Peptides against a protein of PDB entry 5TUV. Designs and how they scored, part 52

Target 1, 107 residues: chain A of PDB entry 5TUV
Amino acid sequence: KEVIDRLRYLKAEIEDLELKERELDQQKLWLQQSIKNVMDDSINNRFSYVTHEDICNCFNGDTLLAIQAPSGTQLEVPIPEMGQNGQKKYQINLKSHSGPIHVLLIN
Target 2, 107 residues: chain B of PDB entry 5TUV
Amino acid sequence: AQECQNLEVERQRRLERIKQKQSQLQELILQQIAFKNLVQRNRHAEQQASRPPPPNSVIHLPFIIVNTSKKTVIDCSISNDKFEYLFNFDNTFEIHDDIEVLKRMGM

## One batch from the design tools (peptide; made by RFdiffusion4, then SolubleMPNN)

Design b2_p13_6_s4 (from b2_p13_6, 5 letters changed)
Fold by OpenDDE base, seed 5:
Structure b2_p13_6_s4 (fold): chain B 107 residues (1-107), chain C 107 residues (1-107), chain A 13 residues (1-13)
Amino acid sequence: as target 1 above (107 residues)
Amino acid sequence: as target 2 above (107 residues)
Amino acid sequence: SSETGEPIHYVLP
């Protein structure tokens, strides 16, 4: 039956797609590790910075905060809720587990 | 017939995920290239200047940028160990990771 | 980029 043949074909194709997806997952893992290794290299780490000018050229007219935080630092922005005074609360929560957080004003 | 339709939906779902993962891989590649270009730029600049930049003039990776209106009032609460930060804004803000900044820099 | 108005849960790389 045509339906049976179609089912068999689709199942086989899905299996092939599963293999492809796993391949991509592995490539992602390897690439992420590669990036980590490059960034963790002592020489690269020494030069892994941007200047105030770099940041200012990317943004204009606004107040700019640069937050330097260790890898793995958690950032949370709660859904803005109405405060007691009738204004919405806009917040950023930062949680670091491996080192201090440093904040710079780039205004 | 219903089973065929279910499998076709699954096939399409997998194809879409694969496409997304391929795009994500390309993004990671670009990130690595951007980082390497940044390092190379900084190394060259320091060689020309024969000195490193002042410590407070640069922003070391990893970092994020928060931009908001100049009129925005920002309050910050810091834990004793500086591992936890709470920012309060009286208006909206945007957050940009270092990857996006490097893109904007043309790295 | 992320803007206020939507919940954000982010882990820095």
Scores: peptide ipSAE 0.328, ipTM 0.890, DockQ to the pose 0.385
Fold by OpenDDE base, seed 4:
Structure b2_p13_6_s4 (fold): chain B 107 residues (1-107), chain C 107 residues (1-107), chain A 13 residues (1-13)
Amino acid sequence: as target 1 above (107 residues)
Amino acid sequence: as target 2 above (107 residues)
Amino acid sequence: SSETGEPIHYVLP
């Protein structure tokens, strides 16, 4: 029957898709490791920076803060709440466990 | 018929998931390329200058950028060890990671 | 990018 043939076709295609998905998962893992290796390289690490000009060119007209924090630093932005004066409070919470956090005012 | 419909739904779900994974993989590839380009740029620049940039003139990865209006009042509370930061803003702000910054830089 | 109004909770890479 046509239905049986369709079922067989769909099952075969799904099997192929499963293989493709596993392939992509493996590629992702390998690429993630590759990125880590490249970034952790001592020479690359030395040159892994942007300038103030770079940042200013990416943003215009606003106050810019650059937050340098070690890997694993927790960042939280709570839902804004109303203050006593009826003004909303906007917050950023940072918590590091491995080293100090450094903040730079760009402009 | 119902089984066929179920498999068609599953097939479509898997196709969409694969598409998402492919997109994520492309983003990772772009991240690696951007980082390598950044390193190459900086390395070349330092070679031409025959010196590294001043320590406080650059922002080393990893970092995040917070941008807000010039009129925004920012208060910062810092722990003694600088492991904890609390930022208070009287207006809205945006947060951008270093990956996005590199993209904006055209790396 | 993230904007105020949306809760953010993540670990920096």
Scores: peptide ipSAE 0.329, ipTM 0.891, DockQ to the pose 0.377
Fold by OpenDDE base, seed 3:
Structure b2_p13_6_s4 (fold): chain B 107 residues (1-107), chain C 107 residues (1-107), chain A 13 residues (1-13)
Amino acid sequence: as target 1 above (107 residues)
Amino acid sequence: as target 2 above (107 residues)
Amino acid sequence: SSETGEPIHYVLP
């Protein structure tokens, strides 16, 4: 009886969790579309930028590169491999299909 | 007993997924708020200055920030059309998206 | 944030 009751309880709870998960999925989709609409607005797009000062305030004295690329640009960081001189190679590969990429040295 | 154990595992799996989805949803909400705050800040700033900032003084979204040690040697190869970039680093680096930058800015 | 040492496949939004 105890096992049967536990099984019944678990099944009912799982059903409730399924409903909750679907609800969250729908909310996510709605919010993603909302964000897209806001960002695509002409006025918002005009003012969607940060300054060099903003970036410098966010990071310490490291070398900072800002990469501006269109939506859909692919960024790849391969697993570091040993170079010819025994130095590990750290790489970033960028590929855009919709427009040019722009890189700025911040400091 | 085995059936009960299977359902308990499934329940826990679903609970973890729900937790993750809830966290992701909160993150999206913060993104939207941060973006709206950024736009508002910039609009106000330009109104006060009565002109837009110089084009090379700002970084338009979307962007990413790459930070590395000042001692890191960076080599960059660019395609003729600027659609492809290859960065080589002799040391480790960090990549931060615009969302994280906005968070650090307190937006 | 992402650090070197882990493979990264990222598509800009």
Scores: peptide ipSAE 0.327, ipTM 0.888, DockQ to the pose 0.377
Fold by OpenDDE base, seed 1:
Structure b2_p13_6_s4 (fold): chain B 107 residues (1-107), chain C 107 residues (1-107), chain A 13 residues (1-13)
Amino acid sequence: as target 1 above (107 residues)
Amino acid sequence: as target 2 above (107 residues)
Amino acid sequence: SSETGEPIHYVLP
């Protein structure tokens, strides 16, 4: 009887958890769409930027590249391999399908 | 019973997954708040200055930041249409997305 | 954040 009762309880709890998980999935989708709508708004889009000062305050003392690319742009960093000169190659590959990429150097 | 143990393991897996989804949802909320705060800040700043910032002084979203040493040599090859970029570094680098930057800015 | 040494495959949001 105890085993049967435990099984029944666990099955009921798992069912409740399944419902909760689906609820969270729906909330996530809703919020993602909300964020997209906010960012796509013309006024918000106009003011969706950071300054050089903002970036410099976040990162001090190094060379900084700001890469502006359209949504969907592919970024690849291959595993560092030894070059012909015996040095490791560190690379970033960017490929956009929807628009140009812009790069800004921040010293 | 073995069946009880199996269900208990499943219950625990679901609980952990739900916890992860709750955390992800919270992060999305923070992202939305950060973006709205950024927009509000910029609107206010431009209103006070009565002019937009210079085009080359700001970085529009979406963007990424590449951070490397000042001693790092960076080579860049660009396609004619600017749809493809290849960066070569002679040393290591870090990549940060715009979301992380907004967090560091305290938005 | 991501650092060199590990392969990165990312699609910008």
Scores: peptide ipSAE 0.323, ipTM 0.890, DockQ to the pose 0.378

Design b2_p13_7_s1 (from b2_p13_7 with H1A F9K K11F)
Fold by OpenDDE base, seed 4:
Structure b2_p13_7_s1 (fold): chain B 107 residues (1-107), chain C 107 residues (1-107), chain A 13 residues (1-13)
Amino acid sequence: as target 1 above (107 residues)
Amino acid sequence: as target 2 above (107 residues)
Amino acid sequence: AEFFFGEPKKFTL
């Protein structure tokens, strides 16, 4: 009796959790589309920027490169490998398909 | 019973997935809020200044920040159309996305 | 590692 009741309880709870998970999935999709719409809005796009000061306030002590590129630009960071001089090669590969890439040295 | 034990494991698995999805959803919400706050800040600032900032003084979204030591040597190769960039570093680096920057800015 | 602009991701190498 107790086992049967526990079994029924667990099954019912799992069903509720399944519904909750589907709800969250739909909310995620909605929010992702909402974010896209907001960012693609012409007025918002006009004001979607940060300043050098903003970046400098977030980081200190190092060389900072700001790389701006169109949405969807591909960024690849290969696993560091030994070069011909016995030095590891650290690389960043960027490939845009819709527009030019811009690089700024912040400090 | 063994079936109850199996369902309890399944229940816990689902609860964990839901927790993760809830966290991811909260992050998306914060991203949207941060972006809206950024736009609002910039709109207000430009209204007060009665002019936009100089074009090269700001970094438009989307962007990344590359952080490396002041001692790091950075070489950059650029394609003719500026759609492809290859960066070579002689030391390690960090990459931060625009979302993280907005968080650090307190947006 | 691979990343696309407009997606949330952080790298340290």
Scores: peptide ipSAE 0.322, ipTM 0.899, DockQ to the pose 0.063
Fold by OpenDDE base, seed 1:
Structure b2_p13_7_s1 (fold): chain B 107 residues (1-107), chain C 107 residues (1-107), chain A 13 residues (1-13)
Amino acid sequence: as target 1 above (107 residues)
Amino acid sequence: as target 2 above (107 residues)
Amino acid sequence: AEFFFGEPKKFTL
């Protein structure tokens, strides 16, 4: 019957999709570990930086702050709320657990 | 039949998840390539200059870029160990991660 | 919004 054949086809396809999804999950884990290894390499780490010129070429016309912090540093940007003076609060909270935070004014 | 409809919905949901995972993998690959290109660029540049850049002239990964109007007043409070930062802005701002910066740089 | 260095995304507030 057409319905029975359709059911069989759909079930078989879903099984194939399950296999494909697991394959992609494994590839993601492999790639994430690869990226970590590449970035943690001492030589690569030594050269893992951008310049002021690089940043200025990416942005124009405004004040630019560059904030460097250890991996895993917590960044909190609360939803703007009215302050005590009726001014909206625009804030950035940074908390590092492993090292100091460095701030550079680009322009 | 209702069973066919249920399986077709499940099939479509799985296809969408697979598509999203494929896109995420592609982004990770691009991130790794961009990082390797950055390292290669910097190694070559330092070889040509026969010296590393001054420490305060570069921004090491990982970092973020904060972009705000030239008229924005920025206040910063820092802990003694420089592990905690509180930024206050009197106006809106944008945050860009290092991955986006590398993309804008054409890495 | 909450983020971690190495994982943040572009956004505007």
Scores: peptide ipSAE 0.324, ipTM 0.899, DockQ to the pose 0.065
Fold by OpenDDE base, seed 5:
Structure b2_p13_7_s1 (fold): chain B 107 residues (1-107), chain C 107 residues (1-107), chain A 13 residues (1-13)
Amino acid sequence: as target 1 above (107 residues)
Amino acid sequence: as target 2 above (107 residues)
Amino acid sequence: AEFFFGEPKKFTL
């Protein structure tokens, strides 16, 4: 009977957790849509940028490439494998479907 | 009982997943705040300067930053329409999204 | 790894 009571308790708790998880999922969707709406606003879009100085202040001592592309652009980074010359291949593949990709050398 | 143990494992799994989702929601909230702060900053800056920044001096969202050693050789292949980019690096690199950059900027 | 612009992701290689 103790085991039965524990089972009933656990089942009820799991049901409550399912409700909580669904609530969080809905909140996530709402927030994602909210962010999208804010970013897509004409005024906000006009001012949705960072400067070269901003980037330089965030990173030091390396080559910095800024790659701007439309939202939804696909970025692939293959697992490094040995190339034909015996060196590891380090690659980035970008595919945009809605506009050109722009690359800026920051430093 | 085995059934009780199974439900306890399931309960714990759900609890952890809920915790992760809560954290993700918090990150989304911070992302939205950071974006709004960025827009506000830029609006104010342009107002004070009485002009927009030079077009090639800013990086529009969304973007990524690729960080690699200054010694790294980077080869880039570009499609005719500039919708596809293939980057080859002879050494390791780091990729940072615009969200992380905004965080580093203190937005 | 695969990512999409506009989604929160960071990667170190």
Scores: peptide ipSAE 0.332, ipTM 0.900, DockQ to the pose 0.061
Fold by OpenDDE base, seed 2:
Structure b2_p13_7_s1 (fold): chain B 107 residues (1-107), chain C 107 residues (1-107), chain A 13 residues (1-13)
Amino acid sequence: as target 1 above (107 residues)
Amino acid sequence: as target 2 above (107 residues)
Amino acid sequence: AEFFFGEPKKFTL
């Protein structure tokens, strides 16, 4: 039966795709670890920065805040809600667990 | 048959998910390349200047950029240990991660 | 969600 043959084909293909997906998942984990290793290297870490000029070249005409924090720092941006004064609250919440947070104003 | 149709839908779903994962891997590769290029640039610049940049003139990774209007009023509350920050804005803002900044820099 | 500080320092940027 053509239906039976089609079912067999589809099941076999899905099995192959499952293997491919697992391969990609492993590659992602490997690559993420590779990136971490590169960034944690002492020499690379020493030179892992951007300048004020770099930031200014990326953005025009606005107030720019650069916020540097340790990896794993929690960032929360609540949904804007009405405050007691009737204005929407636009907020950023930051919580670090491994070091201080630094804020720079970029002109 | 209904079973055949169900498997065809599943196959297509898996194909799309695989495509997404392939794209994500490519993005991670580009991130790693961008970081390496950044490090190389900074090493070269410091070699030419024969000095490191001033400590407060650079933004170390990881960081975020907050972009808002020049008219936006920004209030900040910080903990004594500088581990917690609360920003209040009277208007909307945009957040850009360091990865996006590196892309905009052409790294 | 609530965000709590111990003894926060406040300033305007």
Scores: peptide ipSAE 0.200, ipTM 0.889, DockQ to the pose 0.041

Design b2_p13_7_s2 (from b2_p13_7, 5 letters changed)
Fold by OpenDDE base, seed 5:
Structure b2_p13_7_s2 (fold): chain B 107 residues (1-107), chain C 107 residues (1-107), chain A 13 residues (1-13)
Amino acid sequence: as target 1 above (107 residues)
Amino acid sequence: as target 2 above (107 residues)
Amino acid sequence: TEVFFGEPIVRTL
């Protein structure tokens, strides 16, 4: 009796959790679409930038590369391999399909 | 019973997923707010200056920031169409997306 | 984020 009651309770709770999870999934989907729409808006797009000052205020003491690329650009950082000279290779691979990539050096 | 234990495990898994999804949703909300604040800031700034910023002084979204030591040697290979970039570093680096930068900016 | 080079990173801008 106790086990049966516990099973029934757990099954009911899991169903409620499934509903909650689906709700969250839907909310995420709508929010993602909303963000896309806001960013794609012509006026917002015109003003969607940061300045060199903004970046410098966020980071200091290092070499900073600002890499601007079209949405959908793929970024890959492979596992470092030992180079021919015995130095590990640290790499960033960028591949754009919709436009050029722009790099700014900030120091 | 074993079935009861199995359902308990499933319940816990679902609860953890829901928690993670709630956190991710909150982050998306903050991202949207940050973007809107950025746009508003820039619109106001350009209005006050009565001109847009110089083109090479700003970084348009989407972008990433690569942070590495001043001593790091960086080599860059670029495709003819500038759609593909290969960066080689002789030392480690950090990557920060535009979302993180906006957070650091206090947007 | 600090890049931990123990795992490959693949992301989309």
Scores: peptide ipSAE 0.425, ipTM 0.898, DockQ to the pose 0.432
Fold by OpenDDE base, seed 2:
Structure b2_p13_7_s2 (fold): chain B 107 residues (1-107), chain C 107 residues (1-107), chain A 13 residues (1-13)
Amino acid sequence: as target 1 above (107 residues)
Amino acid sequence: as target 2 above (107 residues)
Amino acid sequence: TEVFFGEPIVRTL
């Protein structure tokens, strides 16, 4: 029956797609680990920085804060609520567990 | 049959997920390339200058850039160990990660 | 990215 043949075809294709998806998942994991290894390399780490000029070239006209923090630092932006003066509170909360946070003002 | 239609929907769903995962994988590849290019650039620059940049003139990865209006008032509270930061803004802001910055830099 | 403030954002650097 045509329907039976179509069902068989679709099931086989879905099985192939499952294999492909698992392959991609594994590739992603390997690549993520590769990136981590590259960034953790002593030489690469030494040169893993941008300059004020770099940032200024990417942005203009506004106040820019550069916040450097160790990997694993938690960033939280809560829903703005009304402050004591009735103004909405726009906040960034940073919590590091492994080292100090550094802030630079880039004008 | 209805079963065929259900499987066709499932197939399409899986195809879309695979497409998304392929795109995400490509993005990670580009991130790694950008980082390597950054390192190479900085190594070359320091070789030309025959010195490393001053510590406060560069922003080490990982970092974020906060962009806000020149009119925005920013307040910052810092913990004793500098592991926790609270930023207060009187207006909205944007956050850009280091990956996006590297993209804008053309790395 | 632009922060829309419609929901809390939690990320890890």
Scores: peptide ipSAE 0.413, ipTM 0.896, DockQ to the pose 0.450
Fold by OpenDDE base, seed 1:
Structure b2_p13_7_s2 (fold): chain B 107 residues (1-107), chain C 107 residues (1-107), chain A 13 residues (1-13)
Amino acid sequence: as target 1 above (107 residues)
Amino acid sequence: as target 2 above (107 residues)
Amino acid sequence: TEVFFGEPIVRTL
């Protein structure tokens, strides 16, 4: 009886958890769409920027590069390999398909 | 007994997935709030200044920040259409996305 | 985030 009762309890709980998970999936979908709509708004897009001061306040003491690129731009950091001079190659590869990339030096 | 154990394992798996989804949902909410706060800040600032910021003084979203030592030598190769960039570093670096920057800004 | 160079990083902006 105890085992049977436990099985019934677990099955019922799993069913409730399935409902909860579906609820969260729907909430995520709605929120993702909401974020997209907000960011795609022309007015919001116009004001979607940070300043040099903002960046400097977040980081200090180092060389900072700000790389702005269109949404969908591909970023790749390959595994460092030894160059012809014996130095490891630390690289960033960027490829945009929808517009130019802009780089700013923050110092 | 074995069936009970199998269901308990499944129950735990579902609970962990739900917890992860709840955390991800919360992060998305914070991202949306941060973005809205950024837009509001910039709109107010431009209203007070009665002008937009200079073109090269701001970094538009989406962007990344590359952080490296002040001693790091950076070389950049750019395609003719500015759609492709190759950065070479003689040392290690850090990459920070715009979401992380907004968090550090306290948005 | 510190870049761990043990594996390649692929991201989309």
Scores: peptide ipSAE 0.430, ipTM 0.899, DockQ to the pose 0.426
Fold by OpenDDE base, seed 4:
Structure b2_p13_7_s2 (fold): chain B 107 residues (1-107), chain C 107 residues (1-107), chain A 13 residues (1-13)
Amino acid sequence: as target 1 above (107 residues)
Amino acid sequence: as target 2 above (107 residues)
Amino acid sequence: TEVFFGEPIVRTL
């Protein structure tokens, strides 16, 4: 029957898609490791920076803070709550584990 | 048949998932390329200048950019644990990661 | 990215 043939076709296609998905998963893992390797390279690390000019060219009209911290630093933005003065508190919490955090005012 | 319909739904689900994974993989590729281009740019620039940039003139990866109104009052405090930083804002803000900055830079 | 303050955000640098 045509239905049986369609079922067979769909099952075969799904099997092929499963293979494709696994391939993509492996490629992702490989690339993630590759990125880590290139970023951890001593020479690349030495040159892994942007300038104030770079930042200013990307953003306009606002106060810009650049916060540099070690890899793995946790950033948290809690839900705003009312402060003592009745004003909402907007916060950024940073937790570093491996080194200092540096803050630069860009403009 | 109902089975055929079920498999077609499954097929479509898998196709969408694969599409998402392909997109994510492409983003990772672009991130790696952007980083490599950044490093190359900086290496070349320092070679031409025959010196590294001043330490406080650059922002090293990883970093975030906080963007807020010029009218926003910002307070920064360090907790008893030197690894914890708290930023208080009296208004809303935006956060941009280094990956987004590199994209905006055209890397 | 604009921060939407309806949900807490946790990220890693």
Scores: peptide ipSAE 0.411, ipTM 0.897, DockQ to the pose 0.437

